# Peptides against a protein of PDB entry 8PQO, part 139

Target 1, 252 residues: chain A of PDB entry 8PQO
Amino acid sequence: VLLKEYRVILPVSVDEYQVGQLYSVAEASKNETGGGEGVEVLVNEPYEKDGEKGQYTHKIYHLQSKVPTFVRMLAPEGALNIHEKAWNAYPYCRTVITNEYMKEDFLIKIETWHKPDLGTQENVHKLEPEAWKHVEAVYIDIADRSQVLSKDYKAEEDPAKFKSIKTGRGPLGPNWKQELVNQKDCPYMCAYKLVTVKFKWWGLQNKVENFIHKQERRLFTNFHRQLFCWLDKWVDLTMDDIRRMEEETKRQ

## One batch from the design tools (peptide; made by RFdiffusion4, then SolubleMPNN)

Design b1_p21_3_s4 (from b1_p21_3, 9 letters changed)
Fold by OpenDDE base, seed 2:
Structure b1_p21_3_s4 (fold): chain B 252 residues (1-252), chain A 21 residues (1-21)
Amino acid sequence: as target 1 above (252 residues)
Amino acid sequence: SDDLKKVQEVLDSLLRRLTMR
């Protein structure tokens, strides 16, 4: 098991982020090949539990048509079915990813708190001390180009170059986080993303767990760079606007 | 190696669709 808490600081408010995240997810999904093919939505409903109120989704990703033929032929039964269970109670979110074949031997859990701070809170997910001591805190700086792979880099998605016309935010210089403290008119937040990865397979555990974390970090970095650079596209949208857009997309 | 790259691409695509929702 490998645990890391990724802390992504952004010059947006928690409320703004909710809109921006949904917008950016939708936009990113449009850019992905395959769309919703192979995705089965089992559950999509409101939930309320232990004071947590939000939307619960259970999806199955069937990868049979997405993998090479030889993989499909050799894959054990259930190995190509990925289950995603998600609890979206913004500003808290939890996603659990499992596999039918691996069962308890495979887990990706992502728990996110969105807080109006600069990533200074320790153990925001309230882990036991014994568990927390094993968590590595990883700060993601969306303005740091060195954290971006060359193949992922796009100038139009570079926070160090972008300036929001609508908000005046950006570009983000090397010390943007420190300068932000002195800018009373600029909101900020941190997404605390606790990622738990378990892959119990002899000889491959560490390799796969580290790989998944590497990919998650890459994803978080690129996504939030996009989110910020798309600020002018979504900052004036309301949650109702987003919901309407989602419904329209479903109809297409 | 080409097949492994394809598998990796699928995994990358999957992770992008899963983790930010």
Scores: peptide ipSAE 0.165, ipTM 0.810, DockQ to the pose 0.631
Fold by OpenDDE base, seed 1:
Structure b1_p21_3_s4 (fold): chain B 252 residues (1-252), chain A 21 residues (1-21)
Amino acid sequence: as target 1 above (252 residues)
Amino acid sequence: SDDLKKVQEVLDSLLRRLTMR
């Protein structure tokens, strides 16, 4: 098991981020081939548990049509079915990813707190001390080009070049976080993303767990760069607007 | 090599769809 807490600081408010995240997810989904093909929604309902209230979703991703033929032929039964269970109680979210074949031997859990701070809170997910000492805190700086792979880099998604017309935010210079503290009119937040990865297979555990974390870090970095650079596209949208967009995307 | 790239693309797409919602 490998745990890392990714801390993504953004010059947006927690309330703004809720809209921006949903918009950016929808936009990113449009760019993916196949859209919602192979996705089965089993459950989509409100939940209430231990004072946590939100929306629960259970989806199955059927990958049989998306993998090469040789993979499909070699894959054991259930190996190409991915289950995603998500509890969305914004500003808290939890996602659990499992596989039918691997069962308890495979887990990706992503727990996110969105806080109006600069990533200074320790153990925001309230882990036991013994568990917390094994968590690596990883700061993602969306303005740091060195954290972006060359193949992922796009100038139009570079926070160091982008300036929001609607809000006046950006571009983000090398010391943007320090400067943000002195800008009373600019909101800020941190997404604390605790990622737990378990891949229990002899000889491959560390390799696969580290690989998944590497991909998650890459994803978080690119996604939040997009989210910020798309600020003018979503900052004036309402949640109703987002819901309409989601309905349209489902039809694609 | 081409097949491995395809697998990687599937994984990348999957993670993108799963982890940011």
Scores: peptide ipSAE 0.165, ipTM 0.807, DockQ to the pose 0.710
Fold by OpenDDE base, seed 3:
Structure b1_p21_3_s4 (fold): chain B 252 residues (1-252), chain A 21 residues (1-21)
Amino acid sequence: as target 1 above (252 residues)
Amino acid sequence: SDDLKKVQEVLDSLLRRLTMR
């Protein structure tokens, strides 16, 4: 098991982020091939538990049509079915990813708190001390180009170059986080993303767990760079606007 | 190989859809 807490600081408010996140997810989905094909929604309902109030979803991603033929032919039963259970109670969110074939030997859990701070809270997810001591805190700087793979880099998604016309935010210089503290008119938040990866297979555990974390970090970095650079596209949108956009994306 | 690249792209696409909601 490998745990890391990714802390993503953004020059947006927690309330703004809710809109921006949903917009960016929808926008990113448009860029994906095949749309929602192969996705089975088992459950989509509101929930209330332990003070959380939000939406629960259970989806199955059937990858049989998405992988090459040789993979499909060699894959064991259930290996190409990925289950996603998500509890969305913004500003808290939890996602659990499992695989039918691997069962208890495979887990990706992502728990996120969105807080109006600069990533200074320790153990925001309230882990036991013994567990918390094994968590690596990783700060993601969306303005740091060195954290972006060359193949992922796009100038139009570079926070160091972007200037928001609607809000005046950006571009983000090398010391933008420090400067943010002195800017009374610019809101800020931190997404605390605790990622738990379990891949219990002899000889491959560390390799796969580290690989998944690298991919998650890459995803978080790119996503939030996009989110910020798309600020002018979503900052004036309402939640109703977002819902309409999601419906349109679903039809693609 | 080209096939392995395709598998990687599928994985990347899947992760993007799953983890940011």
Scores: peptide ipSAE 0.166, ipTM 0.806, DockQ to the pose 0.729
Fold by OpenDDE base, seed 5:
Structure b1_p21_3_s4 (fold): chain B 252 residues (1-252), chain A 21 residues (1-21)
Amino acid sequence: as target 1 above (252 residues)
Amino acid sequence: SDDLKKVQEVLDSLLRRLTMR
């Protein structure tokens, strides 16, 4: 098991982020191949647990048509079915990813707290001390080009170049986080993303777990660079606007 | 090589759909 807490600091408010995240997910998905084909929604309902209220979803991603033929033909039964259970109680979110074939031997859990701070809180997910000491805190700086792979880099998604016309935020220089403290009118937040990866196969555990974390970090970095650089596209949208957009997409 | 690259792309796409909502 490998745990890392990714801390993504953004010059947006927690409330803004809720809109921006949903918009950016939708926008990024437009360029993805395969669309929603192979996705089965088992559950989509409100939940209440331990004072936490939100929306619970259970989806199955059937990957049989998405993988190369040789993978599909060699994969054992259930290996290409991914289960996603998600508890969305923004500003808290939890996602659990499992596989039918691997069962308890495979787990990706992502727990996120969105806080109006600069990523300074320790153990926001309230782990036991013994568990917390094994968590690596990883700061993602969306303005740091060195954290972006060359193949992922796009100038139009570079926070160091972007200037928001609607808000005046950006571009983000090397010391942008420190400068936020002095900018009274610029909101900020941190997404604390605790990622738990378990791949219990002897000889491959560390390799696969590290690989998944590497991919998650890459995803978080690119996504939040996009989110910020698309600020002018979503900052004037309301949650109702987002809901309408989602409904329209669902009907198509 | 091309097949392995495709597998990686599928994984990346899956992670994007799963982990950021």
Scores: peptide ipSAE 0.170, ipTM 0.805, DockQ to the pose 0.713

Design b1_p21_4_s1 (from b1_p21_4, 10 letters changed)
Fold by OpenDDE base, seed 5:
Structure b1_p21_4_s1 (fold): chain B 252 residues (1-252), chain A 21 residues (1-21)
Amino acid sequence: as target 1 above (252 residues)
Amino acid sequence: GAPTMEQMKLFAFLVLEYYFE
């Protein structure tokens, strides 16, 4: 098991992020090839548990048509079905990813707290001390080009180049986080993303767990760079606007 | 026939690599 807490600081408010995240997820999904093919929504309902209220979703990603033929031919039954269970109680969110074939031998859990700070809170997810001491804190700087793979880099998604017309935020220079503290009119937040990866196959555990973390970090980095650079597209939207957009997308 | 344990491990890694990239 490998745990890392990714802390993504953004020059947006927690309230703004709620809209921006939903917009950016929708926008990013449109840009991905394959669309929603192979996604089965089993459950989408409100939940309440231990004072936590939100929306619960259970989706199955059927990867049979997405993987190469040789992979599909070698795949055991259930191996290409990924289950995603998500509890969205913004500003808290939890996602659990499992595989039918690997059962308890495979787990990706992503727990996120969105806080109006600069990533300074320790153990925001309230882990036991023994567990917390094994968590690596990883700061993602969306303005740091060195954290972006060359193949992922797009100038139009570079926070160091982007200037928001509507808000005046950006571009984000090398010391943008320090400067942000002095900008009373600019909100900020941190997404504390605790990622737990478990791959219980002897000989491959560390390799796969580290690989998954690498991919998650890559995803978080790229996504939040997009989110910020798309600020002018979503900052004036309301949650009602987002809901309407989602409904319209479902009708198509 | 059914894949060996080593083949299954390799398969899983390949699937993950393909899926997450």
Scores: peptide ipSAE 0.031, ipTM 0.657, DockQ to the pose 0.064
Fold by OpenDDE base, seed 2:
Structure b1_p21_4_s1 (fold): chain B 252 residues (1-252), chain A 21 residues (1-21)
Amino acid sequence: as target 1 above (252 residues)
Amino acid sequence: GAPTMEQMKLFAFLVLEYYFE
């Protein structure tokens, strides 16, 4: 098991982020061909548990069409079905990813707290001390080009070049986080994303767990760079606007 | 939302690693 807490600081408010996240997820998905193929939504309903109130979703990603033919033919039943269970109680979110075949030997858990701070809180997910001491805190700087793979880099998604017309935010210089505290009119937040990865297979555990973390970090970095650079597209939208857009998309 | 291409690649990689490597 490998745990890392990724802290993503953004020059947006917690309330703004809720809109921006939903918009950016939808937008990113549109830019990918065949992204919606093989997705089955089993459950999509509100939930209440232990004072937590939000939306619960259970999706199955059928990967049969996403793997080579020889893999599909040799894969045992359930091996190419990925289950995603998500509890969205913004500003808290939890996603659990499992596989039917691997059962308890495979787990990706992503727990996120969105806080109106600069990533200064320790153990925001309230882990036991023994568990917390094994968590690596990783800061993602969306303005740092060195954290972006060359193949992922796009100038139009570079926070160091983007200037929001609607808000005046950006571009983000090398010391943007330090300067942010002096900008009273600019909101800020941190997404604390605790990622738990378990891949219990002899000889491959460390390799796969580290690989998954590398991919998650890459995903978080690129996504939040997009989210910020798309600020002018979503900042004036309301949650009602987003919900309407989602409903319209589902009908298509 | 729908899975990204990177996520699909990741899962495909995991399957390959688990069953063939």
Scores: peptide ipSAE 0.033, ipTM 0.690, DockQ to the pose 0.445
Fold by OpenDDE base, seed 1:
Structure b1_p21_4_s1 (fold): chain B 252 residues (1-252), chain A 21 residues (1-21)
Amino acid sequence: as target 1 above (252 residues)
Amino acid sequence: GAPTMEQMKLFAFLVLEYYFE
């Protein structure tokens, strides 16, 4: 098991991020060909548990069409079905990813707290001290180009070049976080994303767990760069607007 | 939302690593 807490600082408020995240997910999804193929929504309902209220979703990603023919032919039953269970109680969210065949031998858990701070809180997910001491805190700087792979880089999604017309935010210079502390008129937040990865297979556990973390970090970095650079597209949207966009995405 | 292409590649890679490598 490998745990890392990714801290993504953004020059937006917690309330703004709720809209921006939903918009950016929808926008990114429609920009990818075949992204929605093989997705089955089993459950989408409100939940209430231990004082937590939110929306629960259970999705199955059928990977049969996403893998080579020889993989489909040799894969045992359930091996190509990925289950995603999500509890969205913004500003808290939990996502659990499992596989039908691997069962308890495979787990990706992503727990996110969105806080109006600069990533200064320790153990925001309230782990036991013994567990917390094994968690690596990783800061993602959306303005740092060195954290972006060359193949992922797009100038139109570079926070160091983007200037928001509607809000006046950006571009983000090398010391933007330090300068943000002195800018009382600019909101800020941190997404604390605790990622737990478990892959139990002798000889490959460390390799696969580290690989998954590397990919998650890459996804978080690119996604939040997009979210910020798309600020003018979503900052004035309502939740009703977002719902309409989600419905349109489901039809594609 | 829908999975990204990178997410799909990740899961496909995991399947290949576990069953065939």
Scores: peptide ipSAE 0.033, ipTM 0.692, DockQ to the pose 0.473
Fold by OpenDDE base, seed 4:
Structure b1_p21_4_s1 (fold): chain B 252 residues (1-252), chain A 21 residues (1-21)
Amino acid sequence: as target 1 above (252 residues)
Amino acid sequence: GAPTMEQMKLFAFLVLEYYFE
Protein backbone atom coordinates (compact mmCIF):
# COMPACT_ATOMS: atom_id res chain seq x y z
CA VAL B 1 0.00 0.00 0.00
CA LEU B 2 1.31 3.43 -0.98
CA LEU B 3 -0.21 6.66 0.35
CA LYS B 4 0.45 10.18 -0.87
CA GLU B 5 -1.36 13.43 -0.17
CA TYR B 6 -1.37 15.71 -3.17
CA ARG B 7 -1.90 19.36 -2.36
CA VAL B 8 -3.07 21.52 -5.24
CA ILE B 9 -3.16 25.25 -4.57
CA LEU B 10 -5.35 27.40 -6.82
CA PRO B 11 -6.15 31.10 -7.03
CA VAL B 12 -9.90 30.44 -6.76
CA SER B 13 -12.32 30.18 -3.87
CA VAL B 14 -13.74 26.93 -2.55
CA ASP B 15 -17.14 27.99 -3.86
CA GLU B 16 -15.75 28.87 -7.29
CA TYR B 17 -13.92 25.55 -7.47
CA GLN B 18 -17.15 23.61 -7.14
CA VAL B 19 -18.41 25.12 -10.38
CA GLY B 20 -15.04 25.00 -12.10
CA GLN B 21 -14.47 21.36 -11.26
CA LEU B 22 -17.81 20.25 -12.64
CA TYR B 23 -17.34 22.31 -15.77
CA SER B 24 -13.79 21.10 -16.32
CA VAL B 25 -14.71 17.45 -15.82
CA ALA B 26 -17.43 17.78 -18.41
CA GLU B 27 -15.19 19.66 -20.82
CA ALA B 28 -12.27 17.27 -20.41
CA SER B 29 -14.57 14.32 -21.03
CA LYS B 30 -15.77 15.89 -24.27
CA ASN B 31 -12.21 16.46 -25.42
CA GLU B 32 -11.17 12.86 -24.84
CA THR B 33 -11.60 10.44 -27.70
CA GLY B 34 -14.41 8.09 -26.88
CA GLY B 35 -15.54 10.20 -23.97
CA GLY B 36 -18.41 8.54 -22.20
CA GLU B 37 -18.17 5.40 -24.28
CA GLY B 38 -18.10 2.27 -22.22
CA VAL B 39 -19.31 4.04 -19.09
CA GLU B 40 -22.28 2.51 -17.32
CA VAL B 41 -23.93 4.48 -14.52
CA LEU B 42 -25.45 2.03 -12.05
CA VAL B 43 -26.34 4.45 -9.26
CA ASN B 44 -26.70 8.21 -9.03
CA GLU B 45 -28.57 9.25 -5.91
CA PRO B 46 -28.36 11.44 -2.82
CA TYR B 47 -27.05 9.86 0.35
CA GLU B 48 -26.80 10.58 4.05
CA LYS B 49 -24.28 8.76 6.22
CA ASP B 50 -22.83 9.68 9.61
CA GLY B 51 -23.97 13.28 9.20
CA GLU B 52 -22.42 13.49 5.74
CA LYS B 53 -24.87 14.49 3.00
CA GLY B 54 -24.08 14.37 -0.68
CA GLN B 55 -24.41 12.56 -3.99
CA TYR B 56 -23.43 8.92 -4.42
CA THR B 57 -22.48 7.51 -7.81
CA HIS B 58 -21.54 4.02 -8.92
CA LYS B 59 -20.09 3.74 -12.42
CA ILE B 60 -18.57 0.89 -14.38
CA TYR B 61 -15.90 1.62 -16.95
CA HIS B 62 -15.81 -1.10 -19.59
CA LEU B 63 -12.31 -1.12 -21.04
CA GLN B 64 -12.82 -3.81 -23.68
CA SER B 65 -12.61 -1.27 -26.50
CA LYS B 66 -9.71 0.58 -24.88
CA VAL B 67 -7.14 -2.23 -24.86
CA PRO B 68 -5.35 -4.06 -27.67
CA THR B 69 -6.94 -7.17 -29.10
CA PHE B 70 -4.38 -9.51 -27.57
CA VAL B 71 -5.05 -8.06 -24.12
CA ARG B 72 -8.79 -8.43 -24.57
CA MET B 73 -8.33 -12.02 -25.69
CA LEU B 74 -6.26 -12.87 -22.62
CA ALA B 75 -8.45 -10.96 -20.16
CA PRO B 76 -10.42 -13.04 -17.67
CA GLU B 77 -14.08 -12.27 -17.22
CA GLY B 78 -14.53 -9.02 -15.34
CA ALA B 79 -10.87 -8.03 -15.63
CA LEU B 80 -11.66 -5.15 -18.00
CA ASN B 81 -14.43 -3.72 -15.82
CA ILE B 82 -13.43 -0.94 -13.46
CA HIS B 83 -15.86 0.10 -10.75
CA GLU B 84 -15.89 3.66 -9.47
CA LYS B 85 -17.87 4.48 -6.35
CA ALA B 86 -17.94 8.15 -5.42
CA TRP B 87 -19.35 10.06 -2.46
CA ASN B 88 -19.51 13.73 -3.34
CA ALA B 89 -20.29 15.85 -0.29
CA TYR B 90 -18.45 18.98 -1.41
CA PRO B 91 -16.20 20.31 0.00
CA TYR B 92 -15.42 16.69 0.88
CA CYS B 93 -15.22 13.94 -1.75
CA ARG B 94 -14.30 10.27 -1.69
CA THR B 95 -13.75 7.99 -4.68
CA VAL B 96 -13.05 4.26 -4.55
CA ILE B 97 -11.86 2.41 -7.65
CA THR B 98 -11.89 -1.39 -7.81
CA ASN B 99 -11.71 -4.17 -10.40
CA GLU B 100 -14.07 -7.13 -10.62
CA TYR B 101 -11.32 -9.66 -11.25
CA MET B 102 -8.69 -8.48 -8.79
CA LYS B 103 -11.21 -7.93 -5.98
CA GLU B 104 -9.38 -7.12 -2.72
CA ASP B 105 -5.99 -7.16 -4.43
CA PHE B 106 -6.61 -3.83 -6.16
CA LEU B 107 -7.75 -0.53 -4.68
CA ILE B 108 -7.44 3.13 -5.55
CA LYS B 109 -8.99 5.48 -3.01
CA ILE B 110 -9.02 9.25 -3.45
CA GLU B 111 -10.23 11.39 -0.57
CA THR B 112 -10.32 15.15 -1.09
CA TRP B 113 -10.82 18.08 1.25
CA HIS B 114 -11.14 21.51 -0.29
CA LYS B 115 -9.96 24.16 2.16
CA PRO B 116 -9.58 27.94 1.90
CA ASP B 117 -5.87 27.90 2.73
CA LEU B 118 -2.48 27.58 1.07
CA GLY B 119 -1.95 23.89 1.78
CA THR B 120 -0.59 24.40 5.28
CA GLN B 121 -2.82 21.98 7.17
CA GLU B 122 -1.28 18.72 8.33
CA ASN B 123 -3.35 15.54 8.45
CA VAL B 124 -6.53 17.23 7.26
CA HIS B 125 -8.02 13.77 6.67
CA LYS B 126 -7.46 12.93 10.36
CA LEU B 127 -5.51 9.71 9.93
CA GLU B 128 -4.06 7.93 12.92
CA PRO B 129 -0.61 9.28 13.77
CA GLU B 130 1.09 6.04 12.80
CA ALA B 131 -0.67 6.01 9.44
CA TRP B 132 0.04 9.69 8.83
CA LYS B 133 3.77 9.04 9.30
CA HIS B 134 3.72 6.98 6.12
CA VAL B 135 1.99 9.61 3.97
CA GLU B 136 4.14 11.63 1.61
CA ALA B 137 2.91 15.17 1.03
CA VAL B 138 3.29 16.20 -2.60
CA TYR B 139 2.75 19.78 -3.70
CA ILE B 140 1.48 20.33 -7.22
CA ASP B 141 2.30 23.76 -8.63
CA ILE B 142 0.08 24.39 -11.64
CA ALA B 143 2.40 27.15 -12.85
CA ASP B 144 5.51 24.95 -12.83
CA ARG B 145 6.09 23.75 -16.38
CA SER B 146 8.71 21.27 -15.19
CA GLN B 147 5.93 19.24 -13.57
CA VAL B 148 4.22 18.75 -16.94
CA LEU B 149 5.18 16.10 -19.45
CA SER B 150 6.16 17.49 -22.82
CA LYS B 151 3.50 15.40 -24.54
CA ASP B 152 0.84 16.88 -22.24
CA TYR B 153 1.90 20.49 -22.57
CA LYS B 154 -0.38 22.93 -24.36
CA ALA B 155 0.24 26.65 -24.46
CA GLU B 156 -3.47 27.41 -24.10
CA GLU B 157 -3.45 25.41 -20.85
CA ASP B 158 -0.36 27.07 -19.37
CA PRO B 159 -1.18 29.07 -16.22
CA ALA B 160 2.11 30.93 -16.63
CA LYS B 161 0.77 32.43 -19.86
CA PHE B 162 -2.96 32.67 -19.19
CA LYS B 163 -4.61 35.94 -18.17
CA SER B 164 -8.23 35.85 -17.06
CA ILE B 165 -10.12 38.70 -18.66
CA LYS B 166 -13.12 38.36 -16.38
CA THR B 167 -11.25 38.16 -13.06
CA GLY B 168 -7.85 39.66 -13.83
CA ARG B 169 -6.13 36.60 -12.33
CA GLY B 170 -2.91 35.35 -13.90
CA PRO B 171 -0.54 34.88 -15.39
CA LEU B 172 1.00 32.87 -12.58
CA GLY B 173 4.68 33.69 -12.20
CA PRO B 174 7.30 31.70 -10.30
CA ASN B 175 6.33 33.35 -7.01
CA TRP B 176 2.58 33.52 -7.59
CA LYS B 177 1.73 31.78 -4.31
CA GLN B 178 3.77 34.23 -2.24
CA GLU B 179 2.33 37.16 -4.15
CA LEU B 180 -1.17 35.82 -3.65
CA VAL B 181 -0.96 36.44 0.09
CA ASN B 182 -0.56 40.15 -0.59
CA GLN B 183 -3.49 40.26 -3.02
CA LYS B 184 -6.46 40.69 -0.72
CA ASP B 185 -8.96 40.59 -3.57
CA CYS B 186 -7.81 37.24 -4.96
CA PRO B 187 -9.25 34.14 -3.31
CA TYR B 188 -7.26 30.95 -2.88
CA MET B 189 -7.79 27.35 -1.86
CA CYS B 190 -6.06 24.02 -1.59
CA ALA B 191 -7.35 20.64 -2.66
CA TYR B 192 -5.93 18.05 -0.27
CA LYS B 193 -6.11 14.77 -2.18
CA LEU B 194 -5.17 11.72 -0.15
CA VAL B 195 -4.53 8.90 -2.60
CA THR B 196 -4.32 5.33 -1.35
CA VAL B 197 -3.08 2.75 -3.86
CA LYS B 198 -3.08 -0.98 -3.23
CA PHE B 199 -1.84 -3.56 -5.72
CA LYS B 200 -1.35 -6.81 -3.86
CA TRP B 201 0.50 -8.93 -6.39
CA TRP B 202 3.87 -10.41 -5.47
CA GLY B 203 6.74 -8.89 -7.39
CA LEU B 204 4.74 -6.06 -8.92
CA GLN B 205 3.29 -4.22 -5.92
CA ASN B 206 5.80 -1.39 -5.70
CA LYS B 207 6.10 -0.94 -9.45
CA VAL B 208 2.37 -0.76 -10.09
CA GLU B 209 1.58 1.34 -7.02
CA ASN B 210 4.22 3.89 -8.00
CA PHE B 211 2.98 3.82 -11.58
CA ILE B 212 -0.59 4.55 -10.50
CA HIS B 213 0.58 7.43 -8.31
CA LYS B 214 2.56 8.81 -11.23
CA GLN B 215 -0.55 8.70 -13.40
CA GLU B 216 -2.74 10.26 -10.70
CA ARG B 217 -0.27 13.09 -10.22
CA ARG B 218 -0.18 13.61 -13.97
CA LEU B 219 -3.97 13.69 -14.08
CA PHE B 220 -4.28 16.14 -11.18
CA THR B 221 -1.65 18.42 -12.67
CA ASN B 222 -3.19 18.57 -16.13
CA PHE B 223 -6.74 18.85 -14.84
CA HIS B 224 -6.06 21.80 -12.57
CA ARG B 225 -4.02 23.60 -15.20
CA GLN B 226 -7.06 23.28 -17.45
CA LEU B 227 -9.43 24.33 -14.68
CA PHE B 228 -7.53 27.56 -14.12
CA CYS B 229 -6.99 28.34 -17.79
CA TRP B 230 -10.72 27.79 -18.44
CA LEU B 231 -11.61 30.25 -15.67
CA ASP B 232 -13.30 32.72 -18.01
CA LYS B 233 -15.51 29.94 -19.36
CA TRP B 234 -16.96 28.86 -16.03
CA VAL B 235 -16.49 31.67 -13.49
CA ASP B 236 -19.84 33.28 -14.35
CA LEU B 237 -21.74 30.00 -14.31
CA THR B 238 -23.95 29.01 -11.40
CA MET B 239 -24.60 25.56 -10.04
CA ASP B 240 -27.98 25.74 -11.73
CA ASP B 241 -26.24 26.41 -15.02
CA ILE B 242 -24.07 23.34 -14.48
CA ARG B 243 -27.09 21.21 -13.67
CA ARG B 244 -28.81 22.32 -16.86
CA MET B 245 -25.70 21.53 -18.87
CA GLU B 246 -25.50 18.08 -17.33
CA GLU B 247 -29.15 17.39 -18.10
CA GLU B 248 -28.67 18.48 -21.69
CA THR B 249 -25.65 16.22 -22.01
CA LYS B 250 -27.59 13.25 -20.66
CA ARG B 251 -30.22 13.73 -23.34
CA GLN B 252 -27.66 13.47 -26.12
CA GLY A 1 -4.64 -22.16 -23.44
CA ALA A 2 -5.42 -20.31 -20.24
CA PRO A 3 -3.04 -17.49 -19.37
CA THR A 4 -0.31 -18.14 -16.83
CA MET A 5 0.04 -16.14 -13.65
CA GLU A 6 2.82 -14.10 -15.22
CA GLN A 7 0.68 -13.35 -18.25
CA MET A 8 -2.16 -12.24 -16.02
CA LYS A 9 0.14 -9.88 -14.13
CA LEU A 10 1.41 -8.41 -17.36
CA PHE A 11 -2.17 -8.07 -18.55
CA ALA A 12 -3.12 -6.15 -15.42
CA PHE A 13 -0.20 -3.81 -15.87
CA LEU A 14 -1.17 -3.15 -19.47
CA VAL A 15 -4.77 -2.49 -18.49
CA LEU A 16 -3.63 0.07 -15.94
CA GLU A 17 -1.40 1.71 -18.51
CA TYR A 18 -4.22 2.09 -21.02
CA TYR A 19 -6.70 3.15 -18.36
CA PHE A 20 -4.64 6.02 -17.01
CA GLU A 21 -3.01 7.22 -20.23
Scores: peptide ipSAE 0.032, ipTM 0.656, DockQ to the pose 0.063; fails the geometry check

Design b1_p21_4_s2 (from b1_p21_4, 7 letters changed)
Fold by OpenDDE base, seed 1:
Structure b1_p21_4_s2 (fold): chain B 252 residues (1-252), chain A 21 residues (1-21)
Amino acid sequence: as target 1 above (252 residues)
Amino acid sequence: DAATMEQMLLIANLVLDYYFS
């Protein structure tokens, strides 16, 4: 098991981020070929558990169309079905990813707190001390180009070049986080994303767990660069606007 | 809800690419 807490600081408010995240996911989905193919929504309902209230979703990702034919023929039953259970009680979110074939030997858990700070809180997810001491804190700087793979880089999604017309935020210079403290009119937040990865296969545990973390970090970096650079597209949208856009995307 | 969907699909595809490409 490998745990890391990714801390993503953004020059947006916690309330703004709720809209921006949903918009950016929907927009990214439109840009992905076959993004909705093989997705089955089993559950989408309100929940209440241990004082937590929010929306619960259970989705199955059928990967049969995403692998070569020979892989489909050789894959054990359930090996190509990924289950995603998500509890969205914004500003807290939890996602649990499992596989039918791997059962208890595979787990990706992502727990996120969105806080109006600069990523300075320790153990925001309230882990036991013995567990917390094994968690690596990883700061993601959306303005740092060195954290972006060349193949992922787009100039139109570079926070160091983007300036919001509607809000005046950006571009983000090398010391933007330190300067943000002195900008009383610019909101900021941190997404504390505790990622737990478990992959119990003999000889492959460390390799796969580290690989998944590497991909998660890459994903979080690229996604939040997009979210910021798309600020003018979503900052004036309401949650109702977002819901309409989501429904339109599902119909395509 | 939809916020995690695209992220998971990306990870799944990347894992598959690592083993089968």
Scores: peptide ipSAE 0.031, ipTM 0.718, DockQ to the pose 0.249
Fold by OpenDDE base, seed 2:
Structure b1_p21_4_s2 (fold): chain B 252 residues (1-252), chain A 21 residues (1-21)
Amino acid sequence: as target 1 above (252 residues)
Amino acid sequence: DAATMEQMLLIANLVLDYYFS
């Protein structure tokens, strides 16, 4: 098991982020070919548990059409079915990813707290001290180009070049986080994303767990760079606007 | 074994790439 807490600081408010996240997810989906193909939504309902109130979603990703033929032919039964269970109680979110074939030997859990701070809180997920000491804190700087793979880099998604016309935020210079403290009119937040990866397979555990973390970090980095650079597209939208957009997408 | 490793890595990559989309 490998745990890392990714801390993503953004020059947006917690309330703004809720809109921006939903918009950016939808926008990113449009840019991917085959988006939604092979996705089965089993459950999508409100939930209330232990004082947590939100939306619960259970999806199955059927990857048979997304992998090469030779992979599909060699894959064990259930290996290409990925289950995603998500509890969305913003500003708290939890996602659990499992695989039918691997069962308890495979787990990706992503727990996120969105806080109006600069990533300074320790153990925001309230782990036991013994568990917390094994968590690596990883700061993601969306303005740092060196954290972006060359193949992922797009100038139009570079926070160091983007300036929001609607808000005046950006571009984000090398010391943008420190400068943000002195900008009283600019909100900020941190997404604390505790990622737990378990891949219990002799000889492959460390390799796969590290690989998954590498990909998660890559996703978080690219996603939040996009979220910020798309600020002018979503900052004036309301949650009701987002809901309408989602409904319109479902009809197509 | 090598094929299994490649399959799982591919699956993981595909799942993660689709996570935010």
Scores: peptide ipSAE 0.026, ipTM 0.649, DockQ to the pose 0.068
Fold by OpenDDE base, seed 4:
Structure b1_p21_4_s2 (fold): chain B 252 residues (1-252), chain A 21 residues (1-21)
Amino acid sequence: as target 1 above (252 residues)
Amino acid sequence: DAATMEQMLLIANLVLDYYFS
């Protein structure tokens, strides 16, 4: 098992992020070829547990059409079905990803707290001390081009070049986080993403777990660069606007 | 084996992509 806590600092408020996240997910989905294909929603309902209130979703991603033919032909039964269970109680979110074939031998868990700080809180997810000491904290700087793969880089999604017309935020220079403290009119937050990866197959555990973390970091980096650079597209939207957009998309 | 590893790595990548799609 490999745990890392990714801390993504953004020059947006926690409330703004809720809208921006939903918008950016929807937008990214539109940009993805075959987005939504093979996704089965089993459950989508409100939940309440231990004072946590939110929305619970259970989705199955059927990957048969997403993998090469030879993979599909060689894949064991259930290996191409991925289950995603998500508890969205913003500003807290939890996602659990499992696979029908690997069962308990495979787990990706992503637990996120969105806090109005600069990523300074330790153990925000309240792990036991013994567990917390094994968690690597990884800071993602959305303005740092060196953290972006060349194949993922887009100039229109570069926070170091983007200037928000509506908010005046950006571009984000090398010291943007330090400068942010002195800008009382600019909100900020940190998404604390605790990622737990388990791949319990002898000989492959470390390789696969590290690989998955590498991909998670890549995804978080790209996503939040997009989220910020799309600020002018979503900053004036309300949650009701987002819900309407989602409903309209479902009807299409 | 190598084939299994490649399959799982591909699946993992696809799953992660879907997380933000």
Scores: peptide ipSAE 0.027, ipTM 0.651, DockQ to the pose 0.068
Fold by OpenDDE base, seed 3:
Structure b1_p21_4_s2 (fold): chain B 252 residues (1-252), chain A 21 residues (1-21)
Amino acid sequence: as target 1 above (252 residues)
Amino acid sequence: DAATMEQMLLIANLVLDYYFS
């Protein structure tokens, strides 16, 4: 098991982020190869647990059509079915990813708290001390080009070049986080993303767990760079606007 | 059984692509 807490600092408010995240997810989904093909939604309902109220979703990703033929032919039964269970109670969110074949030997859990701070809180997810001491805190700087793979880099999604017309935020220079404290009119937040990766396979556990973390970090980095650079597209939208857009998309 | 590292890495990569979808 490998745990890391990714802290993504953004020059947006927690309330703004809720809209921006949903918008950016929708936009990113449009760019996904194959769209929603192979995605089965089993459950989509409200939930309440221990004062936590939100939306619960259970999706199955059938990857049979997404992988090369030789992979499909060699994959064990159930290996290409990925289950995603998500509890969205913004500003808290939890996602659990499992696989039918691997069962208890495979787990990706992502728990996120969105806080109006600069990533200074320790153990925001309230882990036991013994567990917390093994968690690496990883700060993602969306303005740092060196954290972006060349194949992922797009100039129009570079926070170091983008300036929001509507808000005046950006571009984000090398010391943008330090300068942010002095900008009283600019909101900020941190997404604390605790990622738990479990892959029990003798000889490959560490390699696969580290690989998954590397991909998660890559995903978080790219997504939040997009989110910020798309600020002018979503900053004036309300949650009602987002919900309306989602309903319109469902009808297509 | 029968899953290779390459297959599992591919699956992991693919599922991660859908995290924000």
Scores: peptide ipSAE 0.026, ipTM 0.651, DockQ to the pose 0.068; fails the geometry check

